# Peptides against a protein of PDB entry 7RZF: the designs that were tried, part 248

Target 1, 358 residues: chain A of PDB entry 7RZF
Amino acid sequence: PFQEEHLKQLYKIVPIKDIRNLYVTFPIPDLQKYYKSNPGHYLGHLIGHEGPGSLLSELKSKGWVNTLVGGQKEGARGFMFFIINVDLTEEGLLHVEDIILHMFQYIQKLRAEGPQEWVFQECKDLNAVAFRFKDKERPRGYTSKIAGILHYYPLEEVLTAEYLLEEFRPDLIEMVLDKLRPENVRVAIVSKSFEGKTDRTEEWYGTQYKQEAIPDEVIKKWQNADLNGKFKLPTKNEFIPTNFEILPLEKEATPYPALIKDTAMSKLWFKQDDKFFLPKACLNFEFFSPFAYVDPLHCNMAYLYLELLKDSLNEYAYAAELAGLSYDLQNTIYGMYLSVKGYNDKQPILLKKIIEKM
Target 2, 358 residues: chain A of PDB entry 7RZF as posed
Amino acid sequence: PFQEEHLKQLYKIVPIKDIRNLYVTFPIPDLQKYYKSNPGHYLGHLIGHEGPGSLLSELKSKGWVNTLVGGQKEGARGFMFFIINVDLTEEGLLHVEDIILHMFQYIQKLRAEGPQEWVFQELKDLNAVAFRFKDKERPRGYTSKIAGILHYYPLEEVLTAEYLLEEFRPDLIEMVLDKLRPENVRVAIVSKSFEGKTDRTEEWYGTQYKQEAIPDEVIKKWQNADLNGKFKLPTKNEFIPTNFEILPLEKEATPYPALIKDTAMSKLWFKQDDKFFLPKANLNFEFFSPFAYVDPLHSNMAYLYLELLKDSLNEYAYAAELAGLSYDLQNTIYGMYLSVKGYNDKQPILLKKIIEKM

## One batch from the design tools (peptide; made by RFdiffusion4, then SolubleMPNN)

Design b2_p24_1_s1 (from b2_p24_1, 12 letters changed)
Fold by OpenDDE base, seed 2:
Structure b2_p24_1_s1 (fold): chain B 358 residues (1-358), chain A 24 residues (1-24)
Amino acid sequence: as target 1 above (358 residues)
Amino acid sequence: DFVLKTSTPISKKINEDEINKFLR
């Protein structure tokens, strides 16, 4: 276990690849025994959320971060880490202290709101869907994985333990959240910009690094992280599927799409799934406009329209993706193409939102 | 490679390429 002397440390690391990463790491107790509640997953879901009012949304708005991942990682026997990892922009590399301040502001928001059972339920439902409709893995890799995880889970639960949540444990969420404090932090910054500025070499891989103590003033700044009013808990994910019914094949099911509607304004083709038998659908729409590509001006206006539409839909994109829904919008020489794919249950909700923004 | 347990990628079993070939 890390002692106090190993905390409040900053590592500047020179990568081989041209990457810019920040790792904010907290030592936490071993949570393996709590896999049925998985408090680290709950916190990772919120800290790693990409929706409005999320940590990532704010850091992106500042141009400092491209991606963010939050979650637990195995350590040595008897302890784990909670890690917040971000992909830094060039500008973000200059604002690492402020990025970490925003992390602690978000963590403080989570403390203020307390554990939310509805968030746990969403995680449970998402994981249950992921388990139920899990793709087939390569047997060799799968067997090796299962053999490894048999050391951590009961034999009866080895297939489900990584997915199925059973118990809402607000006490454990609070316990982990209490470990996410500035006094417990270890920071690693990975950038080629530290080349020639390091004083140590790692023994095993020859990685060049510098280790520094984080100044007490910086720790105190992070300890005094206020409630930033920009941070909000996510809204409920309305795209999580609840109906998985598969309709029986029609007796006259054609191997090709059938034209089921033909009008002056619309043609509709339909094909029932006869191969996969999944509660999923693909909706494809082609919109025709004689003005879409009539001249360079109209072409650019059509492009701009789609970019604005995509931007206006970003609020739903992450929630839809988590729920196994996706959409795509493209310009065509004839107009516009829209695709909506995934679990069929909530596709009408996503489609309605898209149409309302058009 | 810090594989943080990210959300398990949702099943991509629907061969999107076959459907797109039919609409072209």
Scores: peptide ipSAE 0.011, ipTM 0.399, DockQ to the pose 0.053
Fold by OpenDDE base, seed 5:
Structure b2_p24_1_s1 (fold): chain B 358 residues (1-358), chain A 24 residues (1-24)
Amino acid sequence: as target 1 above (358 residues)
Amino acid sequence: DFVLKTSTPISKKINEDEINKFLR
């Protein structure tokens, strides 16, 4: 376990690749025995959320961060880490202290709101869906993985332990949140901008780095992180599927899409799934407009329209993706193409949201 | 083969094992 002298440290690391990353790491207790409640997954879900009012949304709005990942990571026996990792812009590299301040503001928001059972339930449901409809893995890789995780889980639960949540444990969520404090932080900044500014070399890989103590004034600034009114908990994910019924194969099911509707304004082709037997669908819409490609002006207007539409749909994109839904919007020479894919249960909700924005 | 990705994206796991050796 890290002693006090190993905390409040800043590492400046020179990468081989041209990358800019920030790692904010907290030592946490070993949570392996709590896999049924998985408080680190709960916190990773919220801290790593990409929806409105999320940490990532705010950091993106400032132009400092491209991507964010939050979650627990295994350490050695008896301890783990909670890590927040971000991909930095060039501007974000200049604002690392402020980025970390925003992280602590978001963590403070999580403390103020307290553990939410509905968020746990969403995580439970998402993981249950992921388990139930898990793709077939290559047997060799799968068996090796299972053999490895047998050291951590009961034999009876080894297949389910990484997925199925059973217990809402607000006490454990609070316990982990209590470890996510500035006094417990280890920061690593990865950038080529530190080339020639390092004084140490890592023994195993020859990675050049510099280690510095984080100034007490900076720690104090992070400790005094206020509630930022821009941060909000996610809304409930309306796209989580609840119905997984697979309809029987129709007696006249064709191997190819059949024309099931033909009107002056629309044609509809349908093919039932006869291969996968999954509660999923692919909806493809082609919209025809004689104006879409008539001249350069109309072509550019159609392009701008779709870019604005995509931007207006960003609020749903992440929640839909988490629930195993996706959409795509493209300009065509004839008009517009829309696809909606994933679990069929909530596709009408996503499609409605898209149409309402159009 | 249109493999419908059946896997629901779970919260992005931090896969960067290399830098985490320094943080260990």
Scores: peptide ipSAE 0.009, ipTM 0.471, DockQ to the pose 0.121; fails the geometry check
Fold by OpenDDE base, seed 4:
Structure b2_p24_1_s1 (fold): chain B 358 residues (1-358), chain A 24 residues (1-24)
Amino acid sequence: as target 1 above (358 residues)
Amino acid sequence: DFVLKTSTPISKKINEDEINKFLR
């Protein structure tokens, strides 16, 4: 386990690739025995959330971060890490202390709100869906993976242990949150901008780095992280599927789409799934407008319209994606194309929201 | 190791193994 001397450290690392990353790492207890409650997954879900009022949303709004990942990671035997990883912009590389301050402000928000059973239930439902409809993996890779995880889980649960949540444990969530403190932090900044500014070489990979103690003033700044009113818990994910009924094949099911509606304003083609038998659908809409491509002005207006529409839909995009829904919006020479794909149960909700924004 | 990949799987590009071995 890391000793106190290994905490409150900053590592400046030179990558081989041109990448800019920040790793904020906290040592946490071994949570392996708590896989049925998985408090690290709960916290990773919230810290890594991309919706309005999320940590990522705020950091993106400042132009400092492109992507964010939060979650637990295995350490050595008997301990784990909680890691927040972000992809830094060039500007974000100049604001690392402020980025980390925002991380602690969000963590403080999570402490203030306390553990939410509804969030756990959403995680449980999402994981159950992911397990139930898991794609077939390549046998060789799958067998090797299973052989590895047999060291961590009972044989009877080895297939389910990574997915199925059973117990809401607010006590364990609070316990992990209590470890996510500035006094326990290890920070690594990965950037080529540190080339020629390092004094150490890592023994195993030859990675050049510099190690520095984080100043006590910076630690205190992070310890005094206030409640930032921009941070909010996510809203309930309305896109989580609850109905997985597969309708019987129609007796006259054709291998090709059939025209089921023909009107002056619309044509509808339908094909039932006769191959996969999944509770999924693909909805494709082609909108025709004679004005979409009449001249350069109209073309640019149609483009701007779609960009604004996409921007207005970003609020729902992440929640839909988590629930196994996706949409696509494209300009065509004839007008616009919309696609909605994924679990069919909540597709009407997503479609309605898209149409309401249009 | 369920790192909730919230954003697009950056996992392919960062040799997470190298940095994580360094941070261990």
Scores: peptide ipSAE 0.009, ipTM 0.467, DockQ to the pose 0.230
Fold by OpenDDE base, seed 1:
Parts: sequence; structure tokens; C-alpha cells
Structure b2_p24_1_s1 (fold): chain B 358 residues (1-358), chain A 24 residues (1-24)
Amino acid sequence: as target 1 above (358 residues)
Amino acid sequence: DFVLKTSTPISKKINEDEINKFLR
């Protein structure tokens, strides 16, 4: 485990690739024995959330961060880490202290709201769906993985332990959240801008870095992180599937799509799944407009329309993706293409939202 | 490669190529 001397440290790291990353790392207790409640997953879900009022939403609005990931990572036996990792913009690289302040403001918001059982239930449901409809893995890799995790989980649970949540443990959530403090932080900034400004070389990989103590004034600023009114808990995810019924294969099911509706304004093809037998569907829509490709102006207007439409749908994209739904919007020479894919149960909800924004 | 194990639902890309071959 890291001793006190290893805390409140800043690492400036020179990458081989042209990347800009921030890693904010907190030592936490070993949570392996709590896999049935998985408090680190709960916190990772919220901290890593991409919806309105999320940490990422605020950091993106400032132009400082492109992506954010939060979660637990295994250490050695007896300890873990909680890591918040962000992809930094060039501007974000100049605002690392402020980015971390916002992280602590969001963490403070989580403390103020306390553990939410409904959020745990959503995580449980999402993980149950992910387990139940898990894709086939390569046998060699899967067997090796299972053999490895047999050291951590009972034989009867070895297949489920990484997915199925059973127990809401607010006490453990609070315990982990209590470790996410400025006094317990390790910061790593990865950027080529530190080239020629490093004083150490990592022994194993030759990575150039500089290690600095984080100033006490900066630690105090982070400790005094207030409640930022921009941060909100996510809304309930309406896209989580609850119906997994697979309709019986029709006796006359064709191996190709059948035309089931033909009108002056629409054609509809349907093919039942005869291969996968999953509670999933693919909805594909081609919208025709005689104006879409008439001239360069109309083409650019159709492009701009689609970009604005995509932007207006961003609020749903993340929640849909978490629930195993996706959509795609493309310009065509004839108009527009829309695809909606994933679990069929909540596809009508996503489709309705898309159509309401069109 | 700090793969933060976000359980990204690996949505099976239904091979879009097979469906698009029938719509062309």
C-alpha cells in the first residue's frame, strides 16, 4: 500500500505517443470480498457518467476534456485503486488543477446526496443484462480468464461474480467515497509537453517523468471544494430493457427480408432473426428527399441539419448506449439514413425521441 | 494500456455488411 509519502504526488510523464491524459488515483481498500455489492462499480458509474449534470458534461462544456473514465482497478493483494482518467484537450492541459477541483466538487455532490438504491438497482439490471446476453468469447481466452478468477470467487459463482450484483451496501459506498479525498490523491499528467523537463527515468520501460509534491495550497483548494450547482445525479435510465421475450420463429420465415408493407410513401421489409435468437432488433430507415442532393447548398444544409440533430440527441446517446441501444444517422444522396440497434424492448422509446427531435 | 475495465457492453456488431448487402 502507498504510505503517506506516496500521497499528494504529481507525476509529469512523457509519452511515446502524442497523447494528453490525466490520471487521478486514490488508494482504496481491497474490495474483492465485496464483489456482490461492488461499491467501486457504483461510484465508477456515477463519476464516469456522461449525461447532463455529469462531471464529463461540465468538463466538456469548458473544452478541457474529451473523454472520462472512472472506476476501481486492482493493485496488489490487500489494496486497490480508484482511478479517474480523462483525455485532455490542449486547453485542458493548462487547467489540470481546475479539472481536479471539479472532480472533488462532483465527489462532494455524491457525499451530499448519499448512496442511492435506485442507482444500484440500475447497475444491477445493466450487469444482469450484460451477463445474460454476453457474447461468445474465444475459448482459449475465456478459459484462461476463468482459471484466473477461480482464485477470487467460489466455483459456483465464478461465471457470475464479475457481473451479478446482489447487495446494496451504502456503508461500503460511503467507505470508498471517504477515500476519494485530496489528501489521498496521486496525480499523473501524460503529455509530450514535458519532454526535456523531466528529471527521472522509469527503470523498466525507460519512461521519462518528473515527480513533484502537490503544493499544500492546492490540496487545501481541493479540500474546500464546494457544491457546484451544475452537478446533478443522472436521471433514471429509461432504456434499460425489462422484456427479453423472444418470439417464436414463424414457419414461413424467409432467409431474406420480406416486403410486408408497400405504399406510395413507404416500403417496409421484415426479417425475423433465425440465427442469433436474441431479444434484439435492427431498425433501419431510409428517408428520401428530392432536395437532399439537388445542389451544393442543399447538400450542405442537409449535412448541417444532421449535425444539429446528432447534437440534440447527445443527451440520450449515453443512457441508450449503457442500456445496449445505439443509433446512427447518416446523410445519403437520397436524403437521410437512420439506424436503431440493440435490445428491442426500449427501441421504440429511443426511436420516438429521435423522431421528436427531427 | 490502462484498460479501465468499464464493462463497455460489447454490443455484438451484427455484421452490418450482411444486412447492407440485402438492402442494396
Scores: peptide ipSAE 0.006, ipTM 0.414, DockQ to the pose 0.034

Design b2_p24_1_s2 (from b2_p24_1, 11 letters changed)
Fold by OpenDDE base, seed 3:
Structure b2_p24_1_s2 (fold): chain B 358 residues (1-358), chain A 24 residues (1-24)
Amino acid sequence: as target 1 above (358 residues)
Amino acid sequence: ELRLITSTPISREIDRDVYEKFLR
């Protein structure tokens, strides 16, 4: 594990690709034995959340970050890491200290709110769904993976251990959260802007980098991170499916979509799933407008409309995606296309929200 | 939360993993 001398370090790294990334890393205890509660997943879910009041939402609003990932990562036996990774904008590269300050403000918010059992329950439910309806993997890869995880989990649990949560452990959540402090941080900034400004070369890949101690004043600034009123816990995810009932095949089920409704304003085709027997549906809507593609102005207006619509739906998109729902909106030469896909149980909720925004 | 299902529990130092991500 990292000793004190390895903490509070800043790495400036030159990538091969033109990328800008920030990695904020915290050494944490080995949580492997706590897989039934998985406190690192709980924290990763919140820190990596993309909804309103999230860390990412705030950093995006400032134009500093494009994407954010948070979670635990395995180290060697006896220790792990918690990592927050962000894709930086050019502007964000200039505000790394402030980005990290916001990270600590969000972490402070999590401390202030304390562990939330409902959040754990959502994680549990999401993971249970993911396990139950897990896609088939390539046998070779799957076998190799299972062989590896047999070293960590009982044989009886080897298939479930990575998915099924059983125990809400607020004490462990707090324990991990207590490790997410400025005094325990390692920072890596990845940018081509450091080319020619490095003094070290990594042995294996020849990656150029510079290592610096983070100034004590910066550490203190992060330690004094207060509550930022812009940060809020996510709302409950209304899109988590709870009903997985598969309706029996209709006796007259056709192998192709059948026209079940024909009106002056709409046609509806239906095809029941006769192959996969999953509690999923694909809803596809084509909206026709004679104005959508009549001239370049209307075409651009239709495009702008969809972009604005998508933007207005961002609040729901992430929560829906977590729950295995997705939507797609596209312009067509005839008008607009809408698709809603995923677990059928909560599709009406998402569809309603989309229609209300339209 | 993009679960980076990193398949191989290779006890890679974060530094090494960061470097590997830069090569991809």
Scores: peptide ipSAE 0.011, ipTM 0.351, DockQ to the pose 0.099; fails the geometry check
Fold by OpenDDE base, seed 2:
Structure b2_p24_1_s2 (fold): chain B 358 residues (1-358), chain A 24 residues (1-24)
Amino acid sequence: as target 1 above (358 residues)
Amino acid sequence: ELRLITSTPISREIDRDVYEKFLR
């Protein structure tokens, strides 16, 4: 385990690939025994959230970060790490201290709000859905994976342990949050911009790096992270499916899509699933406009319209995707195409939101 | 890619090499 002397360190690393990444790492206790409550997953879900008021949303708005991942990672026996990893922009590389400040502001927000049982319940429900409708894996990979996880979980739970949450443990969430402090931080910045500015070489792979102590003044700045009013807990995910009923196949079900509505304004084709028997649907809409491709101006306006529409839907996209819903919007020479896919239960909600934004 | 933040946060093939080095 890292000793105090190994904390508050900054590593500047030269990658082989042209990547810009920031790793903010906290040593945490071994949480393996708490897999039924999985406090690291709870925190990872919130810290890694992409919705309004999230850490990522704010960092993106500043142009500093492209993507963010948060969660627990296995260390050696008896300890783990909590890691916040971001893909940095070129500008973000210049604002690493500020990025980390925002991380601590968000963590402070989580402390102030305290553990939320409804968030745990959403995680539980999402994971249960993921488990229930898990796709078939290749046997070789699956067997190898199961063999590996048998070291961590009881045989009876080996298939469910990575998915099914059982216990809300606010005490454990708080315990982990207490470890996510500036005095416990290890920072790694990965960028080619450090080429020729390093003084050490890693023994095994020859990776060039520089190690520096984080200045006490910077640590103090992070320790004094206030509440940032831009950070908010996510809203409840309305897209989480609750109805998984599969309707019986109609006796006269056609093997091909049937035209069930034909009007001057619309044609509707329908095909019931007779193959997969999943509580999922695919909704495809083609909108026709004689103006969509009449000239270069209209074509560009139609393109711009869809880009703006997509941008306006970003607030729902992440929540929908977490719940196993997706949408796609495309320009066509005839107009536009909309697709909505996933669990059928909440598709009407997503569709309504899309149409309201159109 | 909404990678379900499953228990393995760093699903991006971070150059396993860089991360393993940082943790060691």
Scores: peptide ipSAE 0.009, ipTM 0.372, DockQ to the pose 0.206; fails the geometry check
Fold by OpenDDE base, seed 4:
Structure b2_p24_1_s2 (fold): chain B 358 residues (1-358), chain A 24 residues (1-24)
Amino acid sequence: as target 1 above (358 residues)
Amino acid sequence: ELRLITSTPISREIDRDVYEKFLR
C-alpha cells in the first residue's frame, strides 16, 4: 500500500504508442468484501457518466478530453485504487491541472448531493440485465476466469458476484468519496511530449518516466474546488428495460421476413426471432428521398443534417447504450438509414425521441 | 463508461508494467 510519501506525486511517462492519457489514482480500502453493495461501481458510474452535466460532458465541451473512465481497480490483497482515466486532446495536455480541478469539483458535487438510492437501483437493474442476458464466452477463457475469481467469492456466488447488487450502502459510498481527495492523489500523464525530458527508466519494460512532487499550491487549489454549477447528477435512465417477455412463435412463422404492411408510403417487413429467443429486436428503417443524392449540395446537406441529428441525440445515446439499446443513423444514396437495436421494451421510447428530433 | 479497471490496463497502450508499478 502507498505510504504518505507516495501520495501527491506526478508521473510523466513516455509511451511507445502516440497516445495522450491522464490517470488520476486514489488509494482506497479493499472493497472486495462489499461486492454486494459495490460502492466503487456506484461512484464509477457517476464519475464515468457521459450524459448532460457529467464530468466528461464538461471536459469535452472545453476540448480537453475525448473519453473518460472512472472506477475501482484491484491492487494487491488488502487495498484497491479508484482511478479516473481520460484520453487527452493536445489542448487537454496543456490543461491537466484544470482537468483535475474539474474532477474534484465533480467529486465535491457528489459529496454535496450525497448517495442516491435511485442511482444504486439503476446500477442494480443494469447489472441484473447484463447478467441475465450475458453472451456466451469462449469456454477456455471463461473457465480460467471463474477459476481465478473463486479466490475472491463464495462458490455459490462466483457466477453472480461480479454482477448482482443486493445492498444499498450509503456509508460505504461516503467512505470511498472521502478517499477521493487531493491529498490522496497520484497523477500520471502519458505523452510522447515527455520524450527526452525523463530521468528514470522503469525496470521491467524500460519505460522512460519522470517523477515529481505535485506543488502544495496545486494541491491546495484542488482542495478548494468549489461547486461547479455545470455539474449535475444524471437524470433517471428511462431506457432500462423492465419487461423481458418473449412472445410465442407464430404458428406460421416464416424463415424470411414477411411483408406485413404495403402502402404507397411504406412497406413493413417482419420476422420473428426463431433462433435466439431474446427480448431484443432490431428495427431498421430506410427512408427514401429523391433529393438526398441529386447533387453535391444536397448530398452535403443530407450529411450535415444527420450529423446535427446525431449531435442532438447525444444526450440520449449514452443512457440508451447503458440500457442495452443502440441506434445508428447513416446517409444512403437513396436517403437515410436508421437502425434501433437492443432490448425491445424501451425501443419505442428511443425511437420516439429520435423521430421527435428529426 | 463503466469499465471496471481490471488488473489489465484499460489501455493496452501503456506498458502493463508501468501501470502496475504506478499502482504499487
Scores: peptide ipSAE 0.014, ipTM 0.376, DockQ to the pose 0.168; fails the geometry check
Fold by OpenDDE base, seed 5:
Structure b2_p24_1_s2 (fold): chain B 358 residues (1-358), chain A 24 residues (1-24)
Amino acid sequence: as target 1 above (358 residues)
Amino acid sequence: ELRLITSTPISREIDRDVYEKFLR
């Protein structure tokens, strides 16, 4: 386990690839025995959330971060880490202290709100769906993975343990949150900008790095992180499927899409799934406009329109994705293409949201 | 792939090496 001397450290690391990453790491107790409640997943879900009022949303609005991942990671036996990882912009590389301040502001918000059972329930439901409708994996890789996790879980639960949540444990959530403090932080910044500014070399891979103590003043700033009014808990995810009914095959089911509606303004083709028998659908829409590709101006306007539309839909995109829904919008030479894919139960909700923004 | 936010390999193509070092 890390001693006090290993905490409040900053590592400046030179990558081989041209990447800019920030890792904010907290040593935490071994949570393996709590897999049925998985408090680290709860916190990772919230900290890593991409919706309005999220940490990522705010950091993106500042132009500092492109992506964010939060969650627990295994260490050695007896300890784990909670890690917040962000992909930094060039500007973000200059604002690492402020980025981390925002992380602590969000963590403080989580403390202030306390553990939310409804959030746990959403995580439970999402994971249950993911387990139930898990895609086929390559047998070799899957078998090797299962063999590995047999060391951590009872044989009877080995297939379910990574997915199925059973117990809401607010005490464990609070326990982990209590470890996510500035005094318990390890920071790594990965950037080529540190080339020639390092004084150490990693023994195994030759990675160049510099280690520095984080100044006490900086730690204090993070400790005094206030509630940032921009941070909010996510809203309930309306896209989580609840109906998984598979309709029986129609007697006249065709191996190809059948034309089921033909009007002057629209044609509708339908094919029932006769192969996978999943509660999923693919909705594909082609919109025709004689103006879409008539000249360079209209073409660019159509492109800009779709980019703006995508931007306006960003608030729903993440929640939909979590729930196993996706959409795609593309310009075509004839107009616009829209696809909505995933669990059929909540597709109408997502489709309605898209159409309302159009 | 329901990218479980938590299961996104923290290592995007982070040089596995840099991450392992930072965790040690």
Scores: peptide ipSAE 0.011, ipTM 0.387, DockQ to the pose 0.186; fails the geometry check

